# Peptides against a protein of PDB entry 3J47: the designs that were tried, part 1

Every score and structure here is a prediction.

Target 1, 121 residues: chain A of PDB entry 3J47
Amino acid sequence: IRLTNQLKSLKGLQSKLKDVVEYLDKVINKELPINHTILGKLQDVFNLLPNLGTPDDDEIDVENHDRINISNNLQKALTVKTNDELMVIYISNLVRSIIAFDDLIENKIQNKKIQEQRVKD
Target 2, 69 residues: chain B of PDB entry 3J47
Amino acid sequence: YEEKEESNLAATKSMVKIAEQYSKRIEEEKELTEEELKTRYVGRQDPKKHLSETADETLENNIVSVLTA
Unless a header shows other numbers, all headers, positions and changes below count from the first letter of the chain.
Peptide ipSAE is a variant of ipSAE made for these designs: the mean of its two directions, with the distance scale d0 fixed at 1.0 Angstrom where the peptide's residues are scored. Compare it only between designs on the same protein; published cut-offs may not carry over.
The geometry check fails a fold that doesn't show the stated peptide or that is severely misdrawn somewhere.

## One batch from the design tools (peptide; aimed at target 1 T37)

Design b1_p13_1_s1 (made by RFdiffusion4, then SolubleMPNN; its pose is not in this set)
Fold by OpenDDE base, seed 3:
Structure b1_p13_1_s1 (fold): chain B 121 residues (1-121), chain C 69 residues (1-69), chain A 13 residues (1-13)
Amino acid sequence: as target 1 above (121 residues)
Amino acid sequence: as target 2 above (69 residues)
Amino acid sequence: SELLKELLEKLKL
């Protein structure tokens, strides 16, 4: 459920970004007037988003480590952080699985011992 | 989309909490393993079961954390 | 790990 909601949110953002790009292309081509309200809201979103450097400004290693794969330059650093978090979660799951297997093996051994005792009695 | 955005924000906050809980969960998992070892020695199934249950809970929490991340 | 190995050995017997 949670992953599905995150995926849906990401898809929604992607769709909105696509719509903005398409709108900008139409404005450049003089096919549609600039929707100032949508652009203003988008600008606000971009200002709130860590400056995910547009691909043109090459060098700015955007330091802000934290957030998921949204946009390119800051996106790289954020992608690395996200990957690290995913790795931690993966390792944790593996550890839990190992513990669960250990318990299963122990239970199986105990069951065998009980059966052997019953056969001797 | 808005409901999912709220859910994603809540998930992000939960990730921070999960990071804190992760360390605690690892310790809880170790305690379960120790209890299992003790149960193996004492011959009582109950402590072993409790350790197994705690390990399972730790695993579930990690899975939820991965799904939230 | 050693306990697990011992358990595996006992399970194979």
Scores: peptide ipSAE 0.383, ipTM 0.827, DockQ to the pose 0.005
OpenDDE base, seeds 1, 2, 4, 5: peptide ipSAE 0.389, 0.404, 0.418, 0.378; ipTM 0.826, 0.835, 0.831, 0.819; seeds 1, 2, 4, 5 fail the geometry check

Design b1_p13_1_s2 (made by RFdiffusion4, then SolubleMPNN; its pose is not in this set)
Fold by OpenDDE base, seed 2:
Structure b1_p13_1_s2 (fold): chain B 121 residues (1-121), chain C 69 residues (1-69), chain A 13 residues (1-13)
Amino acid sequence: as target 1 above (121 residues)
Amino acid sequence: as target 2 above (69 residues)
Amino acid sequence: SEELKKKLEEELL
């Protein structure tokens, strides 16, 4: 359910981005008049997007690495954060699997002991 | 789309909480493994079962964290 | 984990 919702949101975003690109291409080609309201909203979206193109924000404070920033630099930072989270989840699953395996081994040992006792009786 | 975005935001917040809980769960898993180890030496089934249950709970929480991620 | 697995294998044999 959650993954499906995320996929749906991503698909919706992708569709909207495609529509925006198509609109911008039509405006550039002078096929449609410039809608100032749409451009203003797009500018707001771009301003909310972390600056993908300015090289100088190398000084993005290391402390905000925990915030999933959607911009390319932010997306890189977000990708790193996501990778770290995935790594933690992977390690956790591995540890749980090991514990479960240990329990299975213990159960098998106990079952073997019970069988050995039944054969002696 | 909005419901999914809200779900993703909730999931992200849950992931941070899960990361903190994960460290604690790893410690709990270690404790259970030690109890299982002790139970193995003592031949008591009950501590081993408890360790296995805690390990399973830790695994389940990790799986939920991965699915949330 | 590997040591525990090894010990379990040894106990099963």
Scores: peptide ipSAE 0.426, ipTM 0.838, DockQ to the pose 0.005; fails the geometry check
OpenDDE base, seeds 1, 3, 4, 5: peptide ipSAE 0.388, 0.417, 0.414, 0.417; ipTM 0.825, 0.832, 0.832, 0.826; seeds 1, 3, 4, 5 fail the geometry check

Design b1_p13_1_s4 (made by RFdiffusion4, then SolubleMPNN; its pose is not in this set)
Fold by OpenDDE base, seed 3:
Structure b1_p13_1_s4 (fold): chain B 121 residues (1-121), chain C 69 residues (1-69), chain A 13 residues (1-13)
Amino acid sequence: as target 1 above (121 residues)
Amino acid sequence: as target 2 above (69 residues)
Amino acid sequence: SEKLKEELEKLLK
């Protein structure tokens, strides 16, 4: 369910980005007037999204390191934080898996002992 | 999309809480492993099974947490 | 852990 929701959100974002590109192309071709309301909302989204598009702005604003915002330079720092969190979760899963495997091995050993006892009786 | 964004934000806050709970869960899992070890010595099958089930539940919760992150 | 692995290997044979 959770992965499906994340995938759905990413697909929705991709579709919206495609619509924006198509809209911008129509505006450039003078087929449609610039819808200021849609552009304003998109600009707000782009401003809230740390600068994804411009490769040249080296200004890594150092201060906002802590908040998980998806945009590129801040997104790199946020990606590092997300990666650290994912690593912690991964390690936790590995530990749980190891414990579960230890229990499975023990159960298998017990089952074998029971079978050996049945063969002796 | 907005509902999912809110869910992701809530999930992130929950992940911080889960990290604290994870440390506690690791300790609980260790205790269950000790009980399994003790049960192995005492020959009682039930405590070992319970420890295994708790470890599995802990794994499932971690997997769900990773998928939510 | 190693003993458990050895026992598993014995069970698989």
Scores: peptide ipSAE 0.386, ipTM 0.830, DockQ to the pose 0.005
OpenDDE base, seeds 1, 2, 4, 5: peptide ipSAE 0.378, 0.401, 0.401, 0.381; ipTM 0.822, 0.838, 0.836, 0.827; seeds 2, 4, 5 fail the geometry check

Design b1_p13_4 (made by RFdiffusion4)
Pose (drawn by RFdiffusion4):
Structure b1_p13_4 (pose): chain A 91 residues (1-28, 36-48, 72-121), chain B 63 residues (1-40, 47-69), chain P 13 residues (1-13)
Amino acid sequence: IRLTNQLKSLKGLQSKLKDVVEYLDKVIHTILGKLQDVFNLNNLQKALTVKTNDELMVIYISNLVRSIIAFDDLIENKIQNKKIQEQRVKD
Amino acid sequence: YEEKEESNLAATKSMVKIAEQYSKRIEEEKELTEEELKTRPKKHLSETADETLENNIVSVLTA
Amino acid sequence: EALEELAEQVEEE
């Protein structure tokens, strides 16, 4: 789902660029200003990425913890299944 | 495009706030463990732990 | 010239 969403966003840019190229050919405004703003707003992320890296680490650790909890429950389920099997054999 | 952006936007606003959500997910995780212990309720605890993991995964995907 | 006029129109907005 996230991927489909990203693709939709990129699609708009691609189409938008094509339109802009055609527009320029024809010419040979508000949209242009807006585009420029967007441009000014990956490069800059570079420095910002430094911080993101730290936050990514924290969200990795959290994921690991959750995985451990899931494993715990999983073990309990396995034990229950084994007990059920034993009971069936007895029967 | 908008729908997709909307989902992304929510992922961003969650990333700004995740410090509090992390502490509440930490607690939830612990709660789940408690429920399991009682069972040894167990199912409820397990569900809570799964939810906490899912919330962490979503946070990582957004990042 | 058409590009200069375009640039001026963009600056005015």

Design b1_p13_6_s2 (made by RFdiffusion4, then SolubleMPNN; its pose is not in this set)
Fold by OpenDDE base, seed 4:
Structure b1_p13_6_s2 (fold): chain B 121 residues (1-121), chain C 69 residues (1-69), chain A 13 residues (1-13)
Amino acid sequence: as target 1 above (121 residues)
Amino acid sequence: as target 2 above (69 residues)
Amino acid sequence: SEKLLKELLEGIK
């Protein structure tokens, strides 16, 4: 249920972003006038997006000023963060599985030892 | 969509907390495995059982974290 | 931990 809701929200966001991109392209091509209200709402959405521009990673190559690259770098950073989180979850699950298997093996060994003692008796 | 977004935001915040908890859980899992080794070496069942239970709890929490992610 | 895992694997056999 939760994953389905997250996926639905992401799909909705993706569709909305696509619509915005299409609108911006039309404005750039002078096919439509600039709608200031839509731009204001988009700016509000961007401002509500976590300021991923934490200034401290200064060393990323300043040269290509293409705003698209900054957005891509931020998106890349978010993707890396998400990947790191998923990796941590994966490692944790593996570790828990290994521990669970170790316990199962120990329990099996103990059970076998108990059975061997019962047969000797 | 909005309800899912709120749920996702809550899940994301929970995931950050889970990541911290996960690091701690990994350490707890290691401790549990060491206790099992010690119990196997000493022949005392109680520390092994406790380690196994802690490992199971750690696994369950990780699964919940994955489901939340 | 690795040694325990090996012992566990041996115990399963």
Scores: peptide ipSAE 0.463, ipTM 0.843, DockQ to the pose 0.006; fails the geometry check
OpenDDE base, seeds 1, 2, 3, 5: peptide ipSAE 0.443, 0.455, 0.420, 0.437; ipTM 0.838, 0.847, 0.837, 0.833; seeds 1, 2, 3, 5 fail the geometry check

Design b1_p13_7_s3 (made by RFdiffusion4, then SolubleMPNN; its pose is not in this set)
Fold by OpenDDE base, seed 3:
Structure b1_p13_7_s3 (fold): chain B 121 residues (1-121), chain C 69 residues (1-69), chain A 13 residues (1-13)
Amino acid sequence: as target 1 above (121 residues)
Amino acid sequence: as target 2 above (69 residues)
Amino acid sequence: SELTELLEKLEEE
């Protein structure tokens, strides 16, 4: 459920970005007037989002290392951080799995011992 | 989309909390393993079961954390 | 290694 919601949110963002690009292309082609309201909201989103998206200037070093795989330059640093977090979670899951297996093995050994005792009695 | 955005924000906050709880969960998992070791000696199945359950809970929490991340 | 030994014991039984 949680992963599904995150995926849905990401898909929604992707769809919105695509719509904006399509709108900008239409404005450039003079097919549609500029929707100032959508552009304003998008600008606000871009201002709130770390300067992720515009691929323009090559060298802008990905300063802010934050979590989510969002957009272009800052996105690289954020992607690295997200990958690190995912790795930690993965390792944690592996550890839990190993512990669970150890318990299962021990339970199996105990069950066998109990069966052997029952056969002797 | 708005509901999912709110859910993602909540998930992000939960990730911070999960990071703090991660160390605690690791310790809880170790305690469960120790209880299993003790159960091997005491011959009572109950402590071992409890350790196994705590390990499972720790695993589940990690899975939820991964899904939230 | 201890886990592996336990697994091996389980396989032998």
Scores: peptide ipSAE 0.376, ipTM 0.828, DockQ to the pose 0.005
OpenDDE base, seeds 1, 2, 4, 5: peptide ipSAE 0.364, 0.375, 0.376, 0.347; ipTM 0.823, 0.829, 0.831, 0.816; seeds 1, 2, 4, 5 fail the geometry check

## One batch from the design tools (peptide; made by RFdiffusion4, then SolubleMPNN; aimed at target 1 T37 D44; its pose is not in this set)

Design b1_p14_3_s2
Fold by OpenDDE base, seed 4:
Structure b1_p14_3_s2 (fold): chain B 121 residues (1-121), chain C 69 residues (1-69), chain A 14 residues (1-14)
Amino acid sequence: as target 1 above (121 residues)
Amino acid sequence: as target 2 above (69 residues)
Amino acid sequence: DLEELLERLKKLKL
């Protein structure tokens, strides 16, 4: 369910971005008047989107740098964080699988001992 | 969409919490493995079974966490 | 330990 919601949210964002691109293309082509309200909201969204492109402004505060770097460097860092989280989950699954196999092996050994005892009786 | 975005944000925050819980679950899993080792020496099935069950629950929770990520 | 798991597996196969 959660993954499906995330996928749906991402698809919704992708669709909205596509609509924005199509709108911008139409505005560039002078086919539609500039809707200033939509552009303003998009600009706000883009301003809230960590700036991917401008390397220059060194000083902007560490807390936002972790979130703003999320756009490019922080998109890398979020990708890294997501990869790290996925890696941790993967390792945990492996460890649990190993434990489950250990238990299965022990259960089989015990079952074999019980069968051997029953054959001797 | 907004509800899902909120759910994704909550899921991301939950993933951070899940990472902490995951570290705890890994530790619990290690404790379980150690109890299995101890149970192998003691020959008592019950602690080993409990360890196995806890390991399985930990696996299930990790799988759910992966599926939620 | 993985070695002990392997040894248990070997004992199961015997």
Scores: peptide ipSAE 0.433, ipTM 0.845, DockQ to the pose 0.006; fails the geometry check
OpenDDE base, seeds 1, 2, 3, 5: peptide ipSAE 0.420, 0.425, 0.401, 0.415; ipTM 0.835, 0.839, 0.828, 0.829; seeds 1, 2, 3, 5 fail the geometry check

Design b1_p14_3_s4
Fold by OpenDDE base, seed 4:
Structure b1_p14_3_s4 (fold): chain B 121 residues (1-121), chain C 69 residues (1-69), chain A 14 residues (1-14)
Amino acid sequence: as target 1 above (121 residues)
Amino acid sequence: as target 2 above (69 residues)
Amino acid sequence: DLKELLERLKKLKE
C-alpha cells in the first residue's frame, strides 16, 4: 500500500512535470499565452525543489542532505541517504533470515531426534 | 496524489524512525540469536521459540520497511 | 553464530 502510494505520487509528479514541459513548449512556440498563475506555482515548486542545475554553490547546508530531494547535489546526498537506509533494511532482512533459518534448522534437528527416538521405542 | 505525497513524507519520516527502530530490531535480533544459543545449551524449547518468533517479527518488520522504502 | 548455524545445518543434513 505505501509503496503503491509513493509510486502513484511519483507518477503524478511525473505527469505534472510533463504537462509543465508541454505547456512551456507551447508558450515558447507562441501557441498559448503564458498562464502566470500556473507558472508562478511551478516556480514556487521549483524553488522548493533543491536546485539540480547549479553546480557552483559549494555551501549547500548539510541539513537538507538527508531528505529524498530530487535536486542533483541535494539529490545526490539524498540518494546516498536513501541507499544507506535501504542497505540497513537489507542487512536487517538478511539477519532476520539467518535467525529464521537457524530456528528452522534447530526445529528440524529436534524433529529428527524425536523421530529417531520414536523408532527406537 | 496529495494524500500519497503526505503518505510518502510520513513514510520517509517513518523510514528514519524505522532506521532507528531497525538498529534496535537488529539488536533485538542479536538478543534473540543469543537467547537461541542459550536455549540450545539449556535444552529449553520455550526461549528458543520466543527467539524465533521475535526474529520472524523482526524480519516481517524489515520487509515492510523495505516495501515502504 | 554463523559457524554454529552451519554446523546445525550439517547436522540436519546427516
Scores: peptide ipSAE 0.435, ipTM 0.846, DockQ to the pose 0.006; fails the geometry check
OpenDDE base, seeds 1, 2, 3, 5: peptide ipSAE 0.418, 0.412, 0.415, 0.415; ipTM 0.837, 0.840, 0.834, 0.833; seeds 1, 2, 3, 5 fail the geometry check

Design b1_p14_5_s3
Fold by OpenDDE base, seed 2:
Structure b1_p14_5_s3 (fold): chain B 121 residues (1-121), chain C 69 residues (1-69), chain A 14 residues (1-14)
Amino acid sequence: as target 1 above (121 residues)
Amino acid sequence: as target 2 above (69 residues)
Amino acid sequence: LKELEELLKELKEK
């Protein structure tokens, strides 16, 4: 369910971005009038995107390290963070699997002992 | 789309919390393993079962974390 | 760890 929702959200975003690009191309080509309301919304979206191009904003608050920064420079830092998180999750899953196998083995040993006792009786 | 976006945002916040809890979960897994080991030596099934249950819970939490990432 | 290895051996014997 969760992965499906994430995938649907990403697909929706991708479709919307494509529509925006197509609209901008049509405006540039004078095929459609400039819609100021759409442009304002696009500007707001771009302002919310991590700055791809300005090296000088040193003040990317350390506190936003936890936010999924989709912007390329921030995306790189976020990609590193995401990789670290994925590694932690992978290790945790491995450890849980090992513990589950240990329990399974113990249960198997116990069952074998019970069967051996029943054969002796 | 918006509902899924909200779910993804909640999931991201959950991942941060999971990272904080990860160290605690590792310790819980160790405790379960110790209890299982002790149960093997003592021949008591109950401590081993408890360890197994805690390990399963830790595994489920990790799976949810992976799905959130 | 040793107990786990022993358990794995016992599992293979079944």
Scores: peptide ipSAE 0.424, ipTM 0.839, DockQ to the pose 0.006; fails the geometry check
OpenDDE base, seeds 1, 3, 4, 5: peptide ipSAE 0.407, 0.397, 0.393, 0.406; ipTM 0.827, 0.828, 0.833, 0.822; seeds 1, 3, 4, 5 fail the geometry check

Design b1_p14_5_s4 (failed a check: too like the target's own chain)
Amino acid sequence: LEELEKLLEELKKK

Design b1_p14_7_s2 (failed a check: too like the target's own chain)
Amino acid sequence: SELEKLAEELLKKL

Design b1_p14_7_s3
Fold by OpenDDE base, seed 3:
Structure b1_p14_7_s3 (fold): chain B 121 residues (1-121), chain C 69 residues (1-69), chain A 14 residues (1-14)
Amino acid sequence: as target 1 above (121 residues)
Amino acid sequence: as target 2 above (69 residues)
Amino acid sequence: SELEKKALELAKKL
C-alpha cells in the first residue's frame, strides 16, 4: 500500500513536470502566454527540492549524499546513500529469514522426536 | 495524488524512523534467538514459538522498511 | 559495514 502510494505520488509529480515542460516549450514558441501561477508554484516546489545541481556542474556536492534518489548530480550522492540503506534492509531481511529457517528446522526436529516417542509407546 | 503524496511524506518520515527501528529489530531478533535456545534447552515449545514470532515480526518490519525505502 | 557486522554477529548466535 505505501509503495503504491509513493509510486502514485511520483507519477503525479512526473505528470506535472511534463505539463510544465510542455507549457514552457509553448511559451518559448510564443504559442501560449506564460501561466504565472503555475510557474510560481513550480518555482516554489523547485526551491523546496534539494538543489539537484545543474547537470553541467560535474561537482558532486558531497554534502547532499544523505538524501533519497532524486534526478540530478545531487541524485548520484543520494543514490549511493539509498543503495547503502537498501543494502542494510536486504541484510536485515536475510537475517530474519535465517532466524525463521532455524525455527523451522527446530520445529521439524521436535516433531520428529515426538513421532519417534509415539512409535516407541 | 494528494493522498499518495501525504502517504509518501509519511513514508519518508518512516524511513528516518526505520534507522532507529532497525537497531531495535536486530535486538528483537537476538531476543527471539535466545528464547529459541532456551526453549531448546527447557523443552517447552512456548518460548521457541515466541522467538519465532518475534523473528517474523522483525522480518515483516524489515520488508516494510524496504518497501518504504 | 557496521550493519553487516551486526548481522554476522546475529548469524553466529543462531
Scores: peptide ipSAE 0.498, ipTM 0.846, DockQ to the pose 0.009
OpenDDE base, seeds 1, 2, 4, 5: peptide ipSAE 0.491, 0.511, 0.521, 0.496; ipTM 0.848, 0.851, 0.858, 0.844; seeds 2, 4 fail the geometry check

Design b1_p14_7_s4
Fold by OpenDDE base, seed 3:
Structure b1_p14_7_s4 (fold): chain B 121 residues (1-121), chain C 69 residues (1-69), chain A 14 residues (1-14)
Amino acid sequence: as target 1 above (121 residues)
Amino acid sequence: as target 2 above (69 residues)
Amino acid sequence: SELEKLAELLAKLL
């Protein structure tokens, strides 16, 4: 459920960005007037987003480390941090799984011993 | 989309909490393993079961953390 | 490396 919601949010953002791009293209082509309301909201979102690198293609490794695979230069650093966090969580899950398996193996061994004793009695 | 956005925000806050709980969860997992070892020695199934349950809880929390990340 | 150490510790428990 949580992952699905995150995916849905990301898809929503992607769709909105696509709509903005399409709108900008139409404005450039003089087909539609600029929707100032949508543009304003997008600008607000962009301002709230960590400065995900200036649109200039220069791979400036922007330092802001913390959040998910969003967009542009700051996105790389954030992506790395997110990847590291995911890796830690993954390893933790593996550790828990190993412990659970260890317990299962021990339970199986105990069950076998009990069964052997019952056969002798 | 709005519900998911709220959920993502909550998830982000949860990730911070998960980071704090991560160390605690690791310790809890170790305690479960120790209890299994003790149960193996004492011959009582109950401590081993408890250790297994704690390990499972730790695993579940890690899975939730991954899903939240 | 710390995770690897944990994995090794778990392997010793097995």
Scores: peptide ipSAE 0.457, ipTM 0.841, DockQ to the pose 0.008
OpenDDE base, seeds 1, 2, 4, 5: peptide ipSAE 0.435, 0.428, 0.465, 0.458; ipTM 0.828, 0.835, 0.845, 0.830; seeds 2, 4, 5 fail the geometry check

Design b1_p14_8_s2
Fold by OpenDDE base, seed 3:
Structure b1_p14_8_s2 (fold): chain B 121 residues (1-121), chain C 69 residues (1-69), chain A 14 residues (1-14)
Amino acid sequence: as target 1 above (121 residues)
Amino acid sequence: as target 2 above (69 residues)
Amino acid sequence: SAEETLKEFRELLK
């Protein structure tokens, strides 16, 4: 459920960004006037986004606040953060799996001992 | 979309909290393993079972954390 | 001990 909601949110953002780009292209082509309301909302979104860095400077690391890549410069730093988080989750899952296996092995050993005792009785 | 965005933001905050709790969960998992080990010595299934259950809970929490990430 | 756990594991595999 949580992953599905995150994916839905990302898809929504992607769709909105696409709409903005399409609108900007139409304005540049003089097909439509600039929608001030959409631009205002976009500006608000940009203000809420961490500094995406300069679009042309791939080498500038922007401060990480979000786990999801929004822009190229921030994308690198965000990618590192995301990778670290994924690694932690992966390690955690492995540890839990190991513990679960240990418990299963112990349970099997105990069951075998109980069966052996029953055969001796 | 807005509801999902809010949920994602909440999930992200939860992930940070989960990261902090992860260290505690690892310790809890170790404690469960130790209890299981102790239970092997005592021959009582109850402590081992409890350790196993705690380990399972730790795993589940990690899975949820991964899903929220 | 780790050795005991390994021994138990081997016994489980039998």
Scores: peptide ipSAE 0.377, ipTM 0.829, DockQ to the pose 0.008
OpenDDE base, seeds 1, 2, 4, 5: peptide ipSAE 0.405, 0.408, 0.420, 0.397; ipTM 0.833, 0.837, 0.842, 0.831; seeds 1, 2, 4, 5 fail the geometry check

## One batch from the design tools (peptide; made by RFdiffusion4, then SolubleMPNN; aimed at target 2 T12; its pose is not in this set)

Design b1_p15_3_s3
Fold by OpenDDE base, seed 5:
Structure b1_p15_3_s3 (fold): chain B 121 residues (1-121), chain C 69 residues (1-69), chain A 15 residues (1-15)
Amino acid sequence: as target 1 above (121 residues)
Amino acid sequence: as target 2 above (69 residues)
Amino acid sequence: EELLEELLLKAQLLL
């Protein structure tokens, strides 16, 4: 249930982002006029994103290091952190998958034993 | 979508705690696997089923953590 | 991620 809710939220965000991308492409291609209100909201979202482009501000606010791949230089350090976190999660999922597979093999062996006993009776 | 996004944000905040609990979860998962091995030896279905369910719940929580990351 | 990067590139092109 929780997984399905996260997948739905992520899919919803992805769909919205895709719609924004398609809109921006149409604006760049001069097919649609620039909606200043949408652009302003996007700019506000990008301003809330940690500054991608200037390497020179020494205020590495240590507190933002834990949150999400969005922005290239701070994004590189954040990407390393997100990559480390994703790696831990990947390993965790792999371990759980191995356990679930072991249980499946066990269930199969037990089912085979039960069938062999029923054929002897 | 919004309710799920809020749930996802709460899951992200919980991920820091999950990383700390990760080592403990691995140990719990090992204990479960040992109980399954014991249950195979004893031929009792019930402990094995409970172990499999707990491993699956543990898997789901990690996948949710990945998707929140 | 890739979609977000594309959005950022487009936003930078509009600035």
Scores: peptide ipSAE 0.479, ipTM 0.846, DockQ to the pose 0.020
OpenDDE base, seeds 1, 2, 3, 4: peptide ipSAE 0.472, 0.486, 0.463, 0.474; ipTM 0.841, 0.846, 0.836, 0.845; seeds 2, 3 fail the geometry check

Design b1_p15_7_s2
Fold by OpenDDE base, seed 2:
Structure b1_p15_7_s2 (fold): chain B 121 residues (1-121), chain C 69 residues (1-69), chain A 15 residues (1-15)
Amino acid sequence: as target 1 above (121 residues)
Amino acid sequence: as target 2 above (69 residues)
Amino acid sequence: SKLLEEALEKLKEAL
């Protein structure tokens, strides 16, 4: 559910960006005037978003803090933290899986013992 | 879209909490494993079952955490 | 990381 919602939000943003690009292309082609209000709001959203600007050059630079999710270059540093978190979650899942497996083995052993007792009776 | 964005933001905040809780979850998992070992010796099926269920719940929570990340 | 590794080792021993 949560991932689906995040994906939907991302898709919505992508669609909006596409609309803006199309609008800009029309303005460049002198087909439509720029809706300054929509562009301003979008710019505000982009400014509040970590610099999702055009993936200009490969530079890995900005060290911003250990937080979770979002996609672009400033996100490389964020991606390191996200990767660490994902790694921790992965290891935790493995540990849980191992515990569950151990319990399954024990249950199987107990079931065998019960069956052996029933055969002796 | 807005509801999903809010949910994603909440999920992101939850990840920070997950990192803090991770160590605790590992310890809880270890305790459960010890209880299972004890149950092997005592032959009490009920404690082992409870341990297994708790381990499964812990696993599910980790999966949800990964999906939220 | 070390704590996690130790936890994994303990789990492995429990298996």
Scores: peptide ipSAE 0.465, ipTM 0.847, DockQ to the pose 0.295
OpenDDE base, seeds 1, 3, 4, 5: peptide ipSAE 0.427, 0.460, 0.456, 0.421; ipTM 0.832, 0.841, 0.844, 0.831; seed 3 fails the geometry check

